# Ledger of designs, part 39: peptides against a protein of PDB entry 2C5K

Target 1, 91 residues: chain A of PDB entry 2C5K
Amino acid sequence: EDPFQQVVKDTKEQLNRINNYITRHNTAGDDDQEEEIQDILKDVEETIVDLDRSIIVMKRDENEDVSGREAQVKNIKQQLDALKLRFDRRI

## One batch from the design tools (peptide; made by RFdiffusion4, then SolubleMPNN)

Design b2_p17_4_s1 (from b2_p17_4, 6 letters changed)
Fold by OpenDDE base, seed 3:
Structure b2_p17_4_s1 (fold): chain B 91 residues (1-91), chain A 17 residues (1-17)
Amino acid sequence: as target 1 above (91 residues)
Amino acid sequence: SKALEELRKKTEELEKK
């Protein structure tokens, strides 16, 4: 499969794990996995940088319509921002 | 991640052009 699409898939799985964690742990600092979840949030942020860079070079060199990929990354960013907000709002 | 490494590799190659 296309590395870009596989990265998107893997990232969405990470976001899903974070979502499930927040649902099960709506209280901050009450679980051994919280630090790991924080690390995953940062991993997703870094992955988004790589996804954006790949789109930039595609726009420049590949003569392809990148609108679909841009929409995918936008969706991931929106999910990440929502999860960050939910994670930080936990009491 | 193998996929992420491949993506980075491809991106880096294109950036150098």
Scores: peptide ipSAE 0.673, ipTM 0.939, DockQ to the pose 0.836
Fold by OpenDDE base, seed 5:
Structure b2_p17_4_s1 (fold): chain B 91 residues (1-91), chain A 17 residues (1-17)
Amino acid sequence: as target 1 above (91 residues)
Amino acid sequence: SKALEELRKKTEELEKK
């Protein structure tokens, strides 16, 4: 129905997968999925750009409140940053 | 994904207006 909300949902599922992976793999490069997880991280980063762009054009419409969508994207960015830090700090 | 492509398409359409 709403592509924005579906994208948010899909992104959060990707973040959840990354979180679970980091929890199970605290050593860098010890699993064949390492590269796939790195790709997912990049996909999420690119998706956030698209989410932000969609909000920008919506803000041009004075009749639309985008505060809820902005909060959702902010939350995703915070989760991504935390996961990237944890992922990169693995030895 | 399909949803992401739809989001991009709608965004581009609105940007052109």
Scores: peptide ipSAE 0.672, ipTM 0.939, DockQ to the pose 0.880
Fold by OpenDDE base, seed 4:
Structure b2_p17_4_s1 (fold): chain B 91 residues (1-91), chain A 17 residues (1-17)
Amino acid sequence: as target 1 above (91 residues)
Amino acid sequence: SKALEELRKKTEELEKK
């Protein structure tokens, strides 16, 4: 079983939704979905914690190269950080 | 999600070792 890759995929879809929302709503508080988008941002943050934890235990117990997974999580973090900045800068 | 739950489950199992 490799749920890691599916989680990564799902997370990227969430990030894409957030990106699209920010593009369409450059003014804070102008849409009923804003709270949901904020929740998704937090969900992604929590998911990243789970992804990182999975990598940590894999390093310890699975004796497999996790560099690829670490790179994937790094990419997700970079995207999230950029989106958070854009979201928070909306007036 | 199902995948996230499975990921968490596996992680927890490994953490208990």
Scores: peptide ipSAE 0.673, ipTM 0.939, DockQ to the pose 0.794
Fold by OpenDDE base, seed 1:
Structure b2_p17_4_s1 (fold): chain B 91 residues (1-91), chain A 17 residues (1-17)
Amino acid sequence: as target 1 above (91 residues)
Amino acid sequence: SKALEELRKKTEELEKK
């Protein structure tokens, strides 16, 4: 079993939910679910820390290629940063 | 989540080696 890929999948689903919320709520503070979305943003941020830690220990094995996993995490970070920017720019 | 807990557990085990 590879929990890394499942975590990546779950994280991307969370990001997708945030994206959909932003499109439906382009104004800040006018919905009861906004706090929940903020919590999800923080959950994703914390999950990325765990993903990075996982990659670090894998890199201790000289024979293991982690470039693919690093690319996946990089993509998630980029998505998160973009969503944070869009979320914060709402008025 | 279950997957996240498993990931954390595996990571911690490897860190201790």
Scores: peptide ipSAE 0.672, ipTM 0.939, DockQ to the pose 0.848

Design b2_p17_4_s2 (from b2_p17_4, 6 letters changed)
Fold by OpenDDE base, seed 3:
Structure b2_p17_4_s2 (fold): chain B 91 residues (1-91), chain A 17 residues (1-17)
Amino acid sequence: as target 1 above (91 residues)
Amino acid sequence: SKAREELRKKTEELEEK
């Protein structure tokens, strides 16, 4: 599989893990996995940087349509932002 | 990850063109 698509898939799995954690832990600091989840959130942020960089260099080539990849990254960013909001709102 | 490393490698190769 294309490295970009595999990274997207892996990132979505990370987001799913975060979502499941938030669903089961609606209070902050009551679980020993919280720090790990925070690390995953940061890892996803860094991964998005890598994804964006790849799109930028591909977009420089007029022969490559990156609209599909841009949509995928946009979706990941939206999911991340929503999860960050839910995670930070926990009391 | 392996995929992320490959993505970075490909990106760097394209940046050098």
Scores: peptide ipSAE 0.666, ipTM 0.938, DockQ to the pose 0.899
Fold by OpenDDE base, seed 1:
Structure b2_p17_4_s2 (fold): chain B 91 residues (1-91), chain A 17 residues (1-17)
Amino acid sequence: as target 1 above (91 residues)
Amino acid sequence: SKAREELRKKTEELEEK
């Protein structure tokens, strides 16, 4: 598997972990793992920057179709935004 | 991660062209 797809896979696994944590912890600050989850959220945000930069340089090659990769990154962004909203809404 | 580093390196190499 190419590096881009592996990064996408790893990122989706991180998102799944965050999702599972939110499901089990609907109250903010109820355990000592919350800081780790916050760190993962930031890591995903930074990873998205790397993914976007990768797509930009691939677009410089007119023979390279990046539409599929753009869709993958868009999906990750949507999932992240939804998780951030749920995470921040916890009381 | 290894994959993320590989992605970054490839991106940087292409940006320098």
Scores: peptide ipSAE 0.664, ipTM 0.938, DockQ to the pose 0.864
Fold by OpenDDE base, seed 2:
Structure b2_p17_4_s2 (fold): chain B 91 residues (1-91), chain A 17 residues (1-17)
Amino acid sequence: as target 1 above (91 residues)
Amino acid sequence: SKAREELRKKTEELEEK
């Protein structure tokens, strides 16, 4: 029952959906779902802000080890950036 | 989502302490 981990899980699922979409649609503006995918990309970006804020406040507590959470968010950011690049490079 | 809302809520609570 950790909301942070659940959010990470949900975000990973969103990234997976985006990845699957890109593999199926290598041409920009080819189908009706593109706008929805763009919205998901923005939602993930906003979610990352929430995740980072959560980590920041945890760091204030000296008893909290946030290294694992930081690694998770870093991984999400890297995946998002890669997907954004692939999405935008479609012609 | 519910989880995201809970995360935000918990974060805000800690920020205010």
Scores: peptide ipSAE 0.666, ipTM 0.938, DockQ to the pose 0.888
Fold by OpenDDE base, seed 4:
Structure b2_p17_4_s2 (fold): chain B 91 residues (1-91), chain A 17 residues (1-17)
Amino acid sequence: as target 1 above (91 residues)
Amino acid sequence: SKAREELRKKTEELEEK
């Protein structure tokens, strides 16, 4: 499989895990996994950088349409931002 | 991950062109 698509898939799975965690833990610091979740959030952010870099170099080649990939990354960013907001709002 | 590493390698290869 295309490594880009696999990375997207893996990232979405990470986001799903974070979402489930936030749903189950509305109080900050009440679980041993919180630090791990924070690490995953940062890992997703770093992964997005990798995805964006990939798109940039592909976009340099005019023969490649990156619109689909850009949309995928945009979606991931939107999900991440929403999750970060929810995570940070926990009391 | 393997996929992420492959993505980075491919990106790097293209950047060097």
Scores: peptide ipSAE 0.665, ipTM 0.938, DockQ to the pose 0.881

Design b2_p17_4_s3 (from b2_p17_4, 8 letters changed)
Fold by OpenDDE base, seed 1:
Structure b2_p17_4_s3 (fold): chain B 91 residues (1-91), chain A 17 residues (1-17)
Amino acid sequence: as target 1 above (91 residues)
Amino acid sequence: SEAREKLLKETEELEKK
């Protein structure tokens, strides 16, 4: 098992949950689960820090190709930013 | 999570090298 890939998978599942929540709740502050969704957003943000840290350490090895992992994290960051924007634009 | 903890552990071990 590759912990990095499992973390990526778990993070993507979290992002998917957030996406589904936004589609069901296009108005802010009218649901008891909103605080939980906000917590998940922060958890994803913190997880990205851990993922980046792992990549930085791997890059210390000149023979290690981390381009694939960097692309995965970049994709997660883009998804997170898009979801944050949609979440914050709710009225 | 378990996976995240494993990732952190591996990262920390590599940082010690």
Scores: peptide ipSAE 0.653, ipTM 0.936, DockQ to the pose 0.901
Fold by OpenDDE base, seed 4:
Structure b2_p17_4_s3 (fold): chain B 91 residues (1-91), chain A 17 residues (1-17)
Amino acid sequence: as target 1 above (91 residues)
Amino acid sequence: SEAREKLLKETEELEKK
């Protein structure tokens, strides 16, 4: 059991849902799910805070390499930023 | 989620060290 990896997996599933929604709804405010999608975006942002916090405390242990986890979070952040941009640009 | 809660608990425990 690795809670960090499960959180990463769950977050990627959220990002995938957001991506699919944006693809289907390129016009803002045209669907009842838009508010929920906005909530998911915020939830992902908050989840990233939790992931970063976990990495920070893990880095306090000099014997533990967190590079892999940092790379995973970086990837999630990049995906989120791209999705946020696309979501906000919808007319 | 359960996973996120577990992550938070683990993080808190590490912070206590």
Scores: peptide ipSAE 0.655, ipTM 0.937, DockQ to the pose 0.893
Fold by OpenDDE base, seed 3:
Structure b2_p17_4_s3 (fold): chain B 91 residues (1-91), chain A 17 residues (1-17)
Amino acid sequence: as target 1 above (91 residues)
Amino acid sequence: SEAREKLLKETEELEKK
């Protein structure tokens, strides 16, 4: 499979794990896994940088449409931002 | 991540062009 698509898939699985964690742990600092979840959030942020970098390089070629990949990354960013907000709002 | 490493390698190769 295309490395870009595999990275997207892996990232979405990470986001899904975070979402499930927030659902089960709506109170901050009450679980041993919270630090790990915070690490995953940071890993996703760094992964997005790599995804964007790859798109920028591809976009240099006028014969290659990157709209689909841009939409995928945009979706991931939106999910990440929403999860960050939910995670930080926990009491 | 193996996939992420592959993505980075491909990106770097394209940047060299």
Scores: peptide ipSAE 0.654, ipTM 0.937, DockQ to the pose 0.913
Fold by OpenDDE base, seed 5:
Structure b2_p17_4_s3 (fold): chain B 91 residues (1-91), chain A 17 residues (1-17)
Amino acid sequence: as target 1 above (91 residues)
Amino acid sequence: SEAREKLLKETEELEKK
C-alpha cells in the first residue's frame, strides 16, 4: 500500500467529519466535541506539511510524475481553508 | 497514524539520497 494515498484518504475522512460537525453545530462552543474538532483541524494542517514535504522529495526524481499528488494536496488545502472559514465564522 | 508515520519514514529515507 502507498502510505501517501492512505494519508490522503485518512485526511479526507477527517475533513468529512469536520464538515458534518459544522453542519450540525452552527453555534460555537455548544458541544463537548468542539475542542476535539479544533484538534483535528490542526492535525490536518500538520499532515498537509508532511504531504507537501514528501512531494518535494519525490520531485527530485525526474522519472516520477507528482502532478496527481500535487492536485490531491491542493484539493485538501482548499477543503481545509473552506472548513476553517466556516468554523471560525460561527457565533 | 501508522500511515503518516510510514510516509514520514519514506520521506526521510528519500531525503538522504
Scores: peptide ipSAE 0.653, ipTM 0.936, DockQ to the pose 0.902

Design b2_p17_4_s4 (from b2_p17_4, 6 letters changed)
Fold by OpenDDE base, seed 5:
Structure b2_p17_4_s4 (fold): chain B 91 residues (1-91), chain A 17 residues (1-17)
Amino acid sequence: as target 1 above (91 residues)
Amino acid sequence: SSSLEELRKKTEELEKL
């Protein structure tokens, strides 16, 4: 088991949960779950920091190709940014 | 999660090298 890949998988599941929440709740502050969703958004941001750190230390090893992992993190960042924009635009 | 903690632990160990 590769912890990096499992973390990526778990993060994508969190992003999916946020996406589903936004589609069901187009108004801000109208239910008890909003604070939890905000916490998950912050959790994902912190997880991305950890993913990036792991790539940095891997890159120090000349024998390891991190291009695939960098692409995965880039994709997660793009999804997060899109969701944050949608979440913040709710009225 | 346990996987996240494992990732953090491994990263911290490698950072010390």
Scores: peptide ipSAE 0.630, ipTM 0.926, DockQ to the pose 0.851
Fold by OpenDDE base, seed 3:
Structure b2_p17_4_s4 (fold): chain B 91 residues (1-91), chain A 17 residues (1-17)
Amino acid sequence: as target 1 above (91 residues)
Amino acid sequence: SSSLEELRKKTEELEKL
């Protein structure tokens, strides 16, 4: 499988884990896994940088359409931003 | 992640070209 697509898949699984955690732990600081979730959020942010770099080098080839990959990364960024907002708004 | 490492290596190689 394409490493890009596998990374996207793994990242989406991480986002789903965060989403499930927020749903079950809507109060901040009440669980010992919260620090791990914060670490996963940072890992996703760093992974997005690598995904974007990958797309940039692909754009250097005028014969390769990167719009599909850009849409995938855009979706991941939107999910991450929404989860960060929900995570930070917990009381 | 094996896939992430592969992606990084490929990207770095292409950036150098």
Scores: peptide ipSAE 0.629, ipTM 0.926, DockQ to the pose 0.858
Fold by OpenDDE base, seed 1:
Structure b2_p17_4_s4 (fold): chain B 91 residues (1-91), chain A 17 residues (1-17)
Amino acid sequence: as target 1 above (91 residues)
Amino acid sequence: SSSLEELRKKTEELEKL
């Protein structure tokens, strides 16, 4: 098992959960899960840092093409930014 | 998660080399 790919998968599932929450709760602060969703957003941000670090050491020590992994992380960052914008724009 | 911990462990090990 490749832990990098599993982490990517888990992160995307977290993003999907956030997306579903935003769809169901277009008003800020009206649900007990609001704080939990905010925590998940922060967890994703921290996980991205770990993913980036992983790529850096692979580029240095494994001499492997990491373009695919970089693209995956880029996609996650884009999804996160979009969700953060939608989450913060709720009234 | 177990996968995240494993990823962090491997990264830290490689960073020390």
Scores: peptide ipSAE 0.628, ipTM 0.926, DockQ to the pose 0.822
Fold by OpenDDE base, seed 4:
Formats: structure tokens, C-alpha cells, sequence
Structure b2_p17_4_s4 (fold): chain B 91 residues (1-91), chain A 17 residues (1-17)
């Protein structure tokens, strides 16, 4: 089992949930789950830090090509940034 | 999650080397 890949998978599921929530709730503060969604956004941010750190130590100690992992994290960051922007722009 | 904890554990282990 590769914990990195599982974390990536779990993170993408979180992002998907956030995306669906934003689609259903284009008005801020109109749902009891909004605070939970905000917490998930922060959780994803923290998870990305962990993913990045894991890549750093792999580059240093594992002598393995990490370009694929870097691309995955980059994609997650892009998705997160887009969702954060959409979430914050809700009226 | 369990996977996240495993990831963190491995990362911390390697950081200490």
C-alpha cells in the first residue's frame, strides 16, 4: 500500500465534495454544512503540506523519480485554489 | 485518516535522517 496515493485519492474526494457543495449553495451562509465545508478546505490545505513534505524527503532520501507525485500535488493545488475562489465569491 | 498518518510517520522518519 502506498499511503501517498491513498491520501491523494482521499483529498480528491474531499475536493469533489466541496465542488458539489458550492454548486448547490451559491449563497453564503444558507446551509448548516458551510462551516464543515470551510473546515474541509483547511484540512485539504494542511494535507497538501504533508504531501509536499513527503515529496521533499523522497527527493532527498529515496532516490526515486518524484515528478509524477509532484504533478499530482500540483493538480490538487490548482483544484483547491479554484474551489477556494468560488467559495469565497459566493454572495 | 490511517493513510495520512502513515504518510506523516514516514515523512517524519525520513526527515530525522
Amino acid sequence: as target 1 above (91 residues)
Amino acid sequence: SSSLEELRKKTEELEKL
Scores: peptide ipSAE 0.631, ipTM 0.926, DockQ to the pose 0.807

Design b2_p17_5_s1 (from b2_p17_5, 9 letters changed)
Fold by OpenDDE base, seed 3:
Structure b2_p17_5_s1 (fold): chain B 91 residues (1-91), chain A 17 residues (1-17)
Amino acid sequence: as target 1 above (91 residues)
Amino acid sequence: SSEEAREALRKKTEELE
């Protein structure tokens, strides 16, 4: 059981939900779930902070290669940024 | 659960800080 990988998995599922919502609701303010989606976006942002912290301490205190974990978090950040842009550009 | 995983991650990180 690796909590880092489980958190990554759960975060990607959240991003997938956001993506599906944007695809089905390409206009702002047309659905009661929009506020919930905004909350999920913020939750993902906070989760990324925790993921980054875990990598920082591993890189500093553990003699392990963290490049794989860094790549995973980088990918999540890129997905989040893209979704935020799409979400904010809805008319 | 997702919450348990997040807590476990945070706890592990704090142990190394």
Scores: peptide ipSAE 0.583, ipTM 0.912, DockQ to the pose 0.852
Fold by OpenDDE base, seed 4:
Structure b2_p17_5_s1 (fold): chain B 91 residues (1-91), chain A 17 residues (1-17)
Amino acid sequence: as target 1 above (91 residues)
Amino acid sequence: SSEEAREALRKKTEELE
């Protein structure tokens, strides 16, 4: 079984939620969900660690082309970094 | 579920480490 793609999908949904929240709340600390959003950001970070680890061992032991998976994780990281910056810059 | 997928990913990774 390959749970990688499901994890990627779930992570992208989390990122989408964060994006929508930032769009609706450009003032820090004005909503009860802010702490939850911060938790989701951290959850995504932890998930990325797991995704990266899976790619590392697959590249090492499975002898399969992981370039596609690496690109997916790279995209997720870029999205996360952008969202973190936007979230932290809210006044 | 999301939790199950994450756990499955982690377990498979650990098996290969």
Scores: peptide ipSAE 0.583, ipTM 0.912, DockQ to the pose 0.800
Fold by OpenDDE base, seed 1:
Structure b2_p17_5_s1 (fold): chain B 91 residues (1-91), chain A 17 residues (1-17)
Amino acid sequence: as target 1 above (91 residues)
Amino acid sequence: SSEEAREALRKKTEELE
């Protein structure tokens, strides 16, 4: 079982939902789902902490594909940062 | 579910710490 990949997949879906919301709502505070999107952003941030922790313990095993997982988490962080910037810049 | 996957990840991590 590989819960790491499932968590990554779920996180990517959350980021996609946020992206779609920003596209449809380019003005802040004009929709009842605004708070829900903010909650999802925080949920993703917390999930990243758990993903990073899992990678740290995997690094103790020389046979694990640590570089691949690190790249996945790095990509998620970059996407999150970009979405947060776009979300906060809405007027 | 997503929640179950997250919990599984956390438990697996704790077992290896």
Scores: peptide ipSAE 0.582, ipTM 0.912, DockQ to the pose 0.848
Fold by OpenDDE base, seed 5:
Structure b2_p17_5_s1 (fold): chain B 91 residues (1-91), chain A 17 residues (1-17)
Amino acid sequence: as target 1 above (91 residues)
Amino acid sequence: SSEEAREALRKKTEELE
């Protein structure tokens, strides 16, 4: 069992939802979903902490998947940062 | 579920810490 990949998948789906929301809502506070989107952003941030922790403990032993997992988390962080910037810059 | 996956990840991590 590898829960890491499932968590990554779920996180990317959350990011996709946020992206779609920002695309459709370029004005801050324009609907009732904005607070939920803010909550999802924070949820993703906390999930990334758990993903990073899992990689740290795996790196204590030689594992072929460590580099791949680090790249996946890096990608998620980049997506999150970009979405946060876009979300916060809305007028 | 997403919550189940997150919990499983946390538990597996704690086992290796």
Scores: peptide ipSAE 0.582, ipTM 0.912, DockQ to the pose 0.849

Design b2_p17_5_s2 (from b2_p17_5, 6 letters changed)
Fold by OpenDDE base, seed 5:
Parts: C-alpha cells; structure tokens; sequence
Structure b2_p17_5_s2 (fold): chain B 91 residues (1-91), chain A 17 residues (1-17)
C-alpha cells in the first residue's frame, strides 16, 4: 500500500464533495453543511502540507522519481484554489 | 480510514526527515 496515493485519493474525494456542494448552494449560509464544508477546505489545505513534505524527503533519494507526485499535488492545489475562489464569491 | 492513511504518510515522512 502507498499511503501517498491513498491520501491523494481521499483528498480528491473531498474536493469533489466541495465542488458538488458549491454547485447546489450558490448562496452563502443557506445550508447547515456550510460549516462542515469550510472545515473540509481547511483539512485539504493541511493535507497538502503533508503531501509536499513527503515529496521533499523523497527527492533526497536519488533513486526515486517524484515528478508524478509533484504533478498530482499541483493539480490538487489548483482545484483547491478554484474551489476556494468559488466558495468565497458566493453571496 | 482517511485519518489512518494521513497518519501513515506523516510517520513515513518523519522517518526520512
């Protein structure tokens, strides 16, 4: 088992949940799940820190290619930033 | 679980730091 890939998978599922929520709720504060979604956003941010740290230590091993992992984290960051923007712009 | 996987990742990272 690769904990990194499993964490990535879990994170992408969280992002998908947030995306679906924003799609259904374009008005801020109109649902009891609002606070939970905000918590998930923060959880994803913290998880990205851990993912980045894991890549840093892997890069110290000359036998490990981290390009794929870096691309995955970059994609997650881009998705998170887009979702945060959409979430914060709701009225 | 999600929490378990994150903890595993953290521990593996700490071992290599």
Amino acid sequence: as target 1 above (91 residues)
Amino acid sequence: SSKENLEKLRKLTEEKE
Scores: peptide ipSAE 0.488, ipTM 0.892, DockQ to the pose 0.878
Fold by OpenDDE base, seed 2:
Structure b2_p17_5_s2 (fold): chain B 91 residues (1-91), chain A 17 residues (1-17)
Amino acid sequence: as target 1 above (91 residues)
Amino acid sequence: SSKENLEKLRKLTEEKE
């Protein structure tokens, strides 16, 4: 079992949920779920820290090719940043 | 669960740090 890949999958699902929320709610503070979405954004940020740490350790101790994992995390970071920007720009 | 998977990842990482 690979916890890294499962965490990546879970994180991408969280990002997808946020994306769908923003699409349906283009104004800030217009529904009861906004606080929950904000919490999910923070959860994703914290998860990325754990993902990065795991890659660093793998690169150091196991001498494995981590390029694929790095690309996955990079993609997640890019998605998060884009979603945060869209979320914060809502009026 | 998502929480369980994250915990597993964290522990595996910490074990190797």
Scores: peptide ipSAE 0.490, ipTM 0.893, DockQ to the pose 0.844
Fold by OpenDDE base, seed 3:
Structure b2_p17_5_s2 (fold): chain B 91 residues (1-91), chain A 17 residues (1-17)
Amino acid sequence: as target 1 above (91 residues)
Amino acid sequence: SSKENLEKLRKLTEEKE
């Protein structure tokens, strides 16, 4: 059981849902789910903070190579930023 | 659940802060 990896998995599933939503709804304000998608975007942002905090603690106290976890979070951040841009650019 | 996993992660982090 690894809560970090499970949270990463759950977050990636959320990002995938957002991606699919944007693909199906490239017009802003045309669907009842848009507010929910906005909430999910914020949830992902907050989750990233928790992921980063966990890495900081591991890096400080565990003497483990956290590069793998850092790469995972970096990837999530990149996906989030791209999705935010796409979401905001919808007409 | 996703919520439970996030809570577990948070608790583990807080225990070490």
Scores: peptide ipSAE 0.485, ipTM 0.891, DockQ to the pose 0.858
Fold by OpenDDE base, seed 1:
Structure b2_p17_5_s2 (fold): chain B 91 residues (1-91), chain A 17 residues (1-17)
Amino acid sequence: as target 1 above (91 residues)
Amino acid sequence: SSKENLEKLRKLTEEKE
């Protein structure tokens, strides 16, 4: 079992849920679930910190090629930033 | 669970910090 890859998978599922919510709710403050979506956004942000920490430790102590993991986290960050922008631009 | 996996990742990281 690789906890890193499982966390990445779970995070991407959370991002997908947020994306679907934005598609269904293009106006702000009109749904009872909006606060939950905001919480998920924060959870993803905090999870990214943990993912980055794990990569730093792996690079330092195991001297393994972490480029693949770094690319995965970078992709998640890009998705998160895009979703935040779309979420905040809702009228 | 997702929470369990995150906790496992955190523990593995902390063991090496």
Scores: peptide ipSAE 0.487, ipTM 0.892, DockQ to the pose 0.851

Design b2_p17_5_s3 (from b2_p17_5, 8 letters changed)
Fold by OpenDDE base, seed 2:
Structure b2_p17_5_s3 (fold): chain B 91 residues (1-91), chain A 17 residues (1-17)
Amino acid sequence: as target 1 above (91 residues)
Amino acid sequence: SFRKSLEELRRETEERE
C-alpha cells in the first residue's frame, strides 16, 4: 500500500463532498453541517502540508521521481482554493 | 482508513527527515 496515494484519494473525496455540499447549500448558515464542512476544509489544508512534506523528503533522493506526486498535490490545492472561494462567497 | 494512511505517511516522512 502507498499511503501517499491513499491520502490523495481520500482528500479528493473530501473535496468532492464539499463541492456537493456547496451545490446543495448555496446559502450560508442554512444547514447544521456547515460547521463540519468548515472543519473538513481546514483538515484538507493540514493534509496538504503533510503531502508536501512527503514530497520534499522524496526530492532529497535524486533517484525518486516526484513529478507525478507534485501534479496531484497541485490539483488538490487548486480544487481547495476554488472551493474555499465558492464557500466564502455564499450569501 | 484515511487516518491510518495519513499516520503512515507522516511516519514515513519523519523517518526520512
Scores: peptide ipSAE 0.598, ipTM 0.921, DockQ to the pose 0.864
Fold by OpenDDE base, seed 3:
Parts: sequence; C-alpha cells; structure tokens
Structure b2_p17_5_s3 (fold): chain B 91 residues (1-91), chain A 17 residues (1-17)
Amino acid sequence: as target 1 above (91 residues)
Amino acid sequence: SFRKSLEELRRETEERE
C-alpha cells in the first residue's frame, strides 16, 4: 500500500479502538486508559490534517482524481466527530 | 509502522509543495 492508504488504515484502527473503549467505558474517568484515548483522539485530528494536505497537493495535478481519497478522509472525519460526541457525552 | 507511513506521507506531500 501507498503511505496514504496505510495511514488511512491505521487511523481507522485507532478509531475502532476508541469506539470499543467507549462501549466498555460509558462513564467518564473510570479507567486509567482515559487519558490515552484522549491523546489518540488528538492524534487522529492531526493525522487528518496531514491527509488533507496530501490531497490538496494532489489536486494541483491535472491528471489525478482525488475523489476517492477525499471520500476516505470524509468518512474518517465523520467517524471521529461521532466518536468525539459519544466520548464527551459520557456521564 | 504507522509512524513510518505517516512520515512517508508527509515527506511525499512536502516534496510536491
């Protein structure tokens, strides 16, 4: 895989980890991993910036179709936003 | 690794900027 696809794959795995954590820890601050999960959320946000930057430079090339990559990043952003909402709404 | 892939992505992006 190219670096973009590998980053997407790993980012999705991180999101899955967060999702699994939320399902098992619906109470805020009840686990020592809470801070680590918060850090992962921030790491994903920064990774998305890098993914977007890569797409921007690809758009400068007349011969490249970035729609597929944009869709992938859009999906990641949607997942992240949903997880953030769920994470923040924990009691 | 994720770190290496991310660094490669960043490098490729920077090379195109």
Scores: peptide ipSAE 0.598, ipTM 0.921, DockQ to the pose 0.871
Fold by OpenDDE base, seed 1:
Order: structure tokens, then sequence, then C-alpha cells
Structure b2_p17_5_s3 (fold): chain B 91 residues (1-91), chain A 17 residues (1-17)
């Protein structure tokens, strides 16, 4: 795998970790790991910025196909938004 | 590792900017 694909893979694993945490901890503020999960959410947001920057510079070369990478980042953003909603709606 | 891959991604992006 190239660096982009490895970063995408690990980011999706982080999202899965968050998803599993939300399922097991549906009450806010009553677990020592909650701060760590919040940090992971912010780390994913920062990683998405780096992924987007990478795609932007690739698009400057007309011979490079970025459609697949754009779809991957779009999927990650959709997953992140859904997880943020679920995380914030916990009582 | 993730850290090394992310650093490499950033490096490659900076070189192309």
Amino acid sequence: as target 1 above (91 residues)
Amino acid sequence: SFRKSLEELRRETEERE
C-alpha cells in the first residue's frame, strides 16, 4: 500500500473503534475512556485535512486519476459525521 | 506504522506543492 491507502485504512479502523465504544457506552461522561475517544475524533478530523491536501496536489496533474481517493475520503467524512451525531446525542 | 505513513503522506504532499 502507498501512504495514502495506509492512512485511509488506519483511519477507518479508528472510526470502528469509536463506533464500538458508542455502542458499549451510551451514557455520556461516566467512563474514563471518553476523553480518549474525543481525542481520536479530533485526530480523524485532522487526518482528513491531510488526505484532502494530498488529493488537491494530485488533481494538479491531469494524468492522475483521483476519483477513487475522493470517494474514499467522502466515505470517511460520512462515517465521521454519523459517529459525531451518535456520540453527541448520548444522555 | 500509521505515524510513519502519515508523515510520509505529508512529506510527499509538501514536495508537490
Scores: peptide ipSAE 0.592, ipTM 0.920, DockQ to the pose 0.848
Fold by OpenDDE base, seed 4:
Structure b2_p17_5_s3 (fold): chain B 91 residues (1-91), chain A 17 residues (1-17)
Amino acid sequence: as target 1 above (91 residues)
Amino acid sequence: SFRKSLEELRRETEERE
């Protein structure tokens, strides 16, 4: 069992949920789930911090290859940034 | 669960710090 990969998987699922929400709700504040989506965005940001910390300590170990994990987190960050921009641009 | 995995991730990270 790899908790890092499970966290990555769950985070990507949260991002997908946010993406679907934005697609269906292009007007800000007109849905009861608006606050929940905002909370999820913040939770993802905090989770990324935990993922980065994990990579940092792994990278300190000369015997561990972290390139794959770094790429995964980079991808998640890019997705989050794009979603935040779309979410904030809603009128 | 997500919470369980996240807690495990944090624990493993803390053990390595």
Scores: peptide ipSAE 0.596, ipTM 0.921, DockQ to the pose 0.867

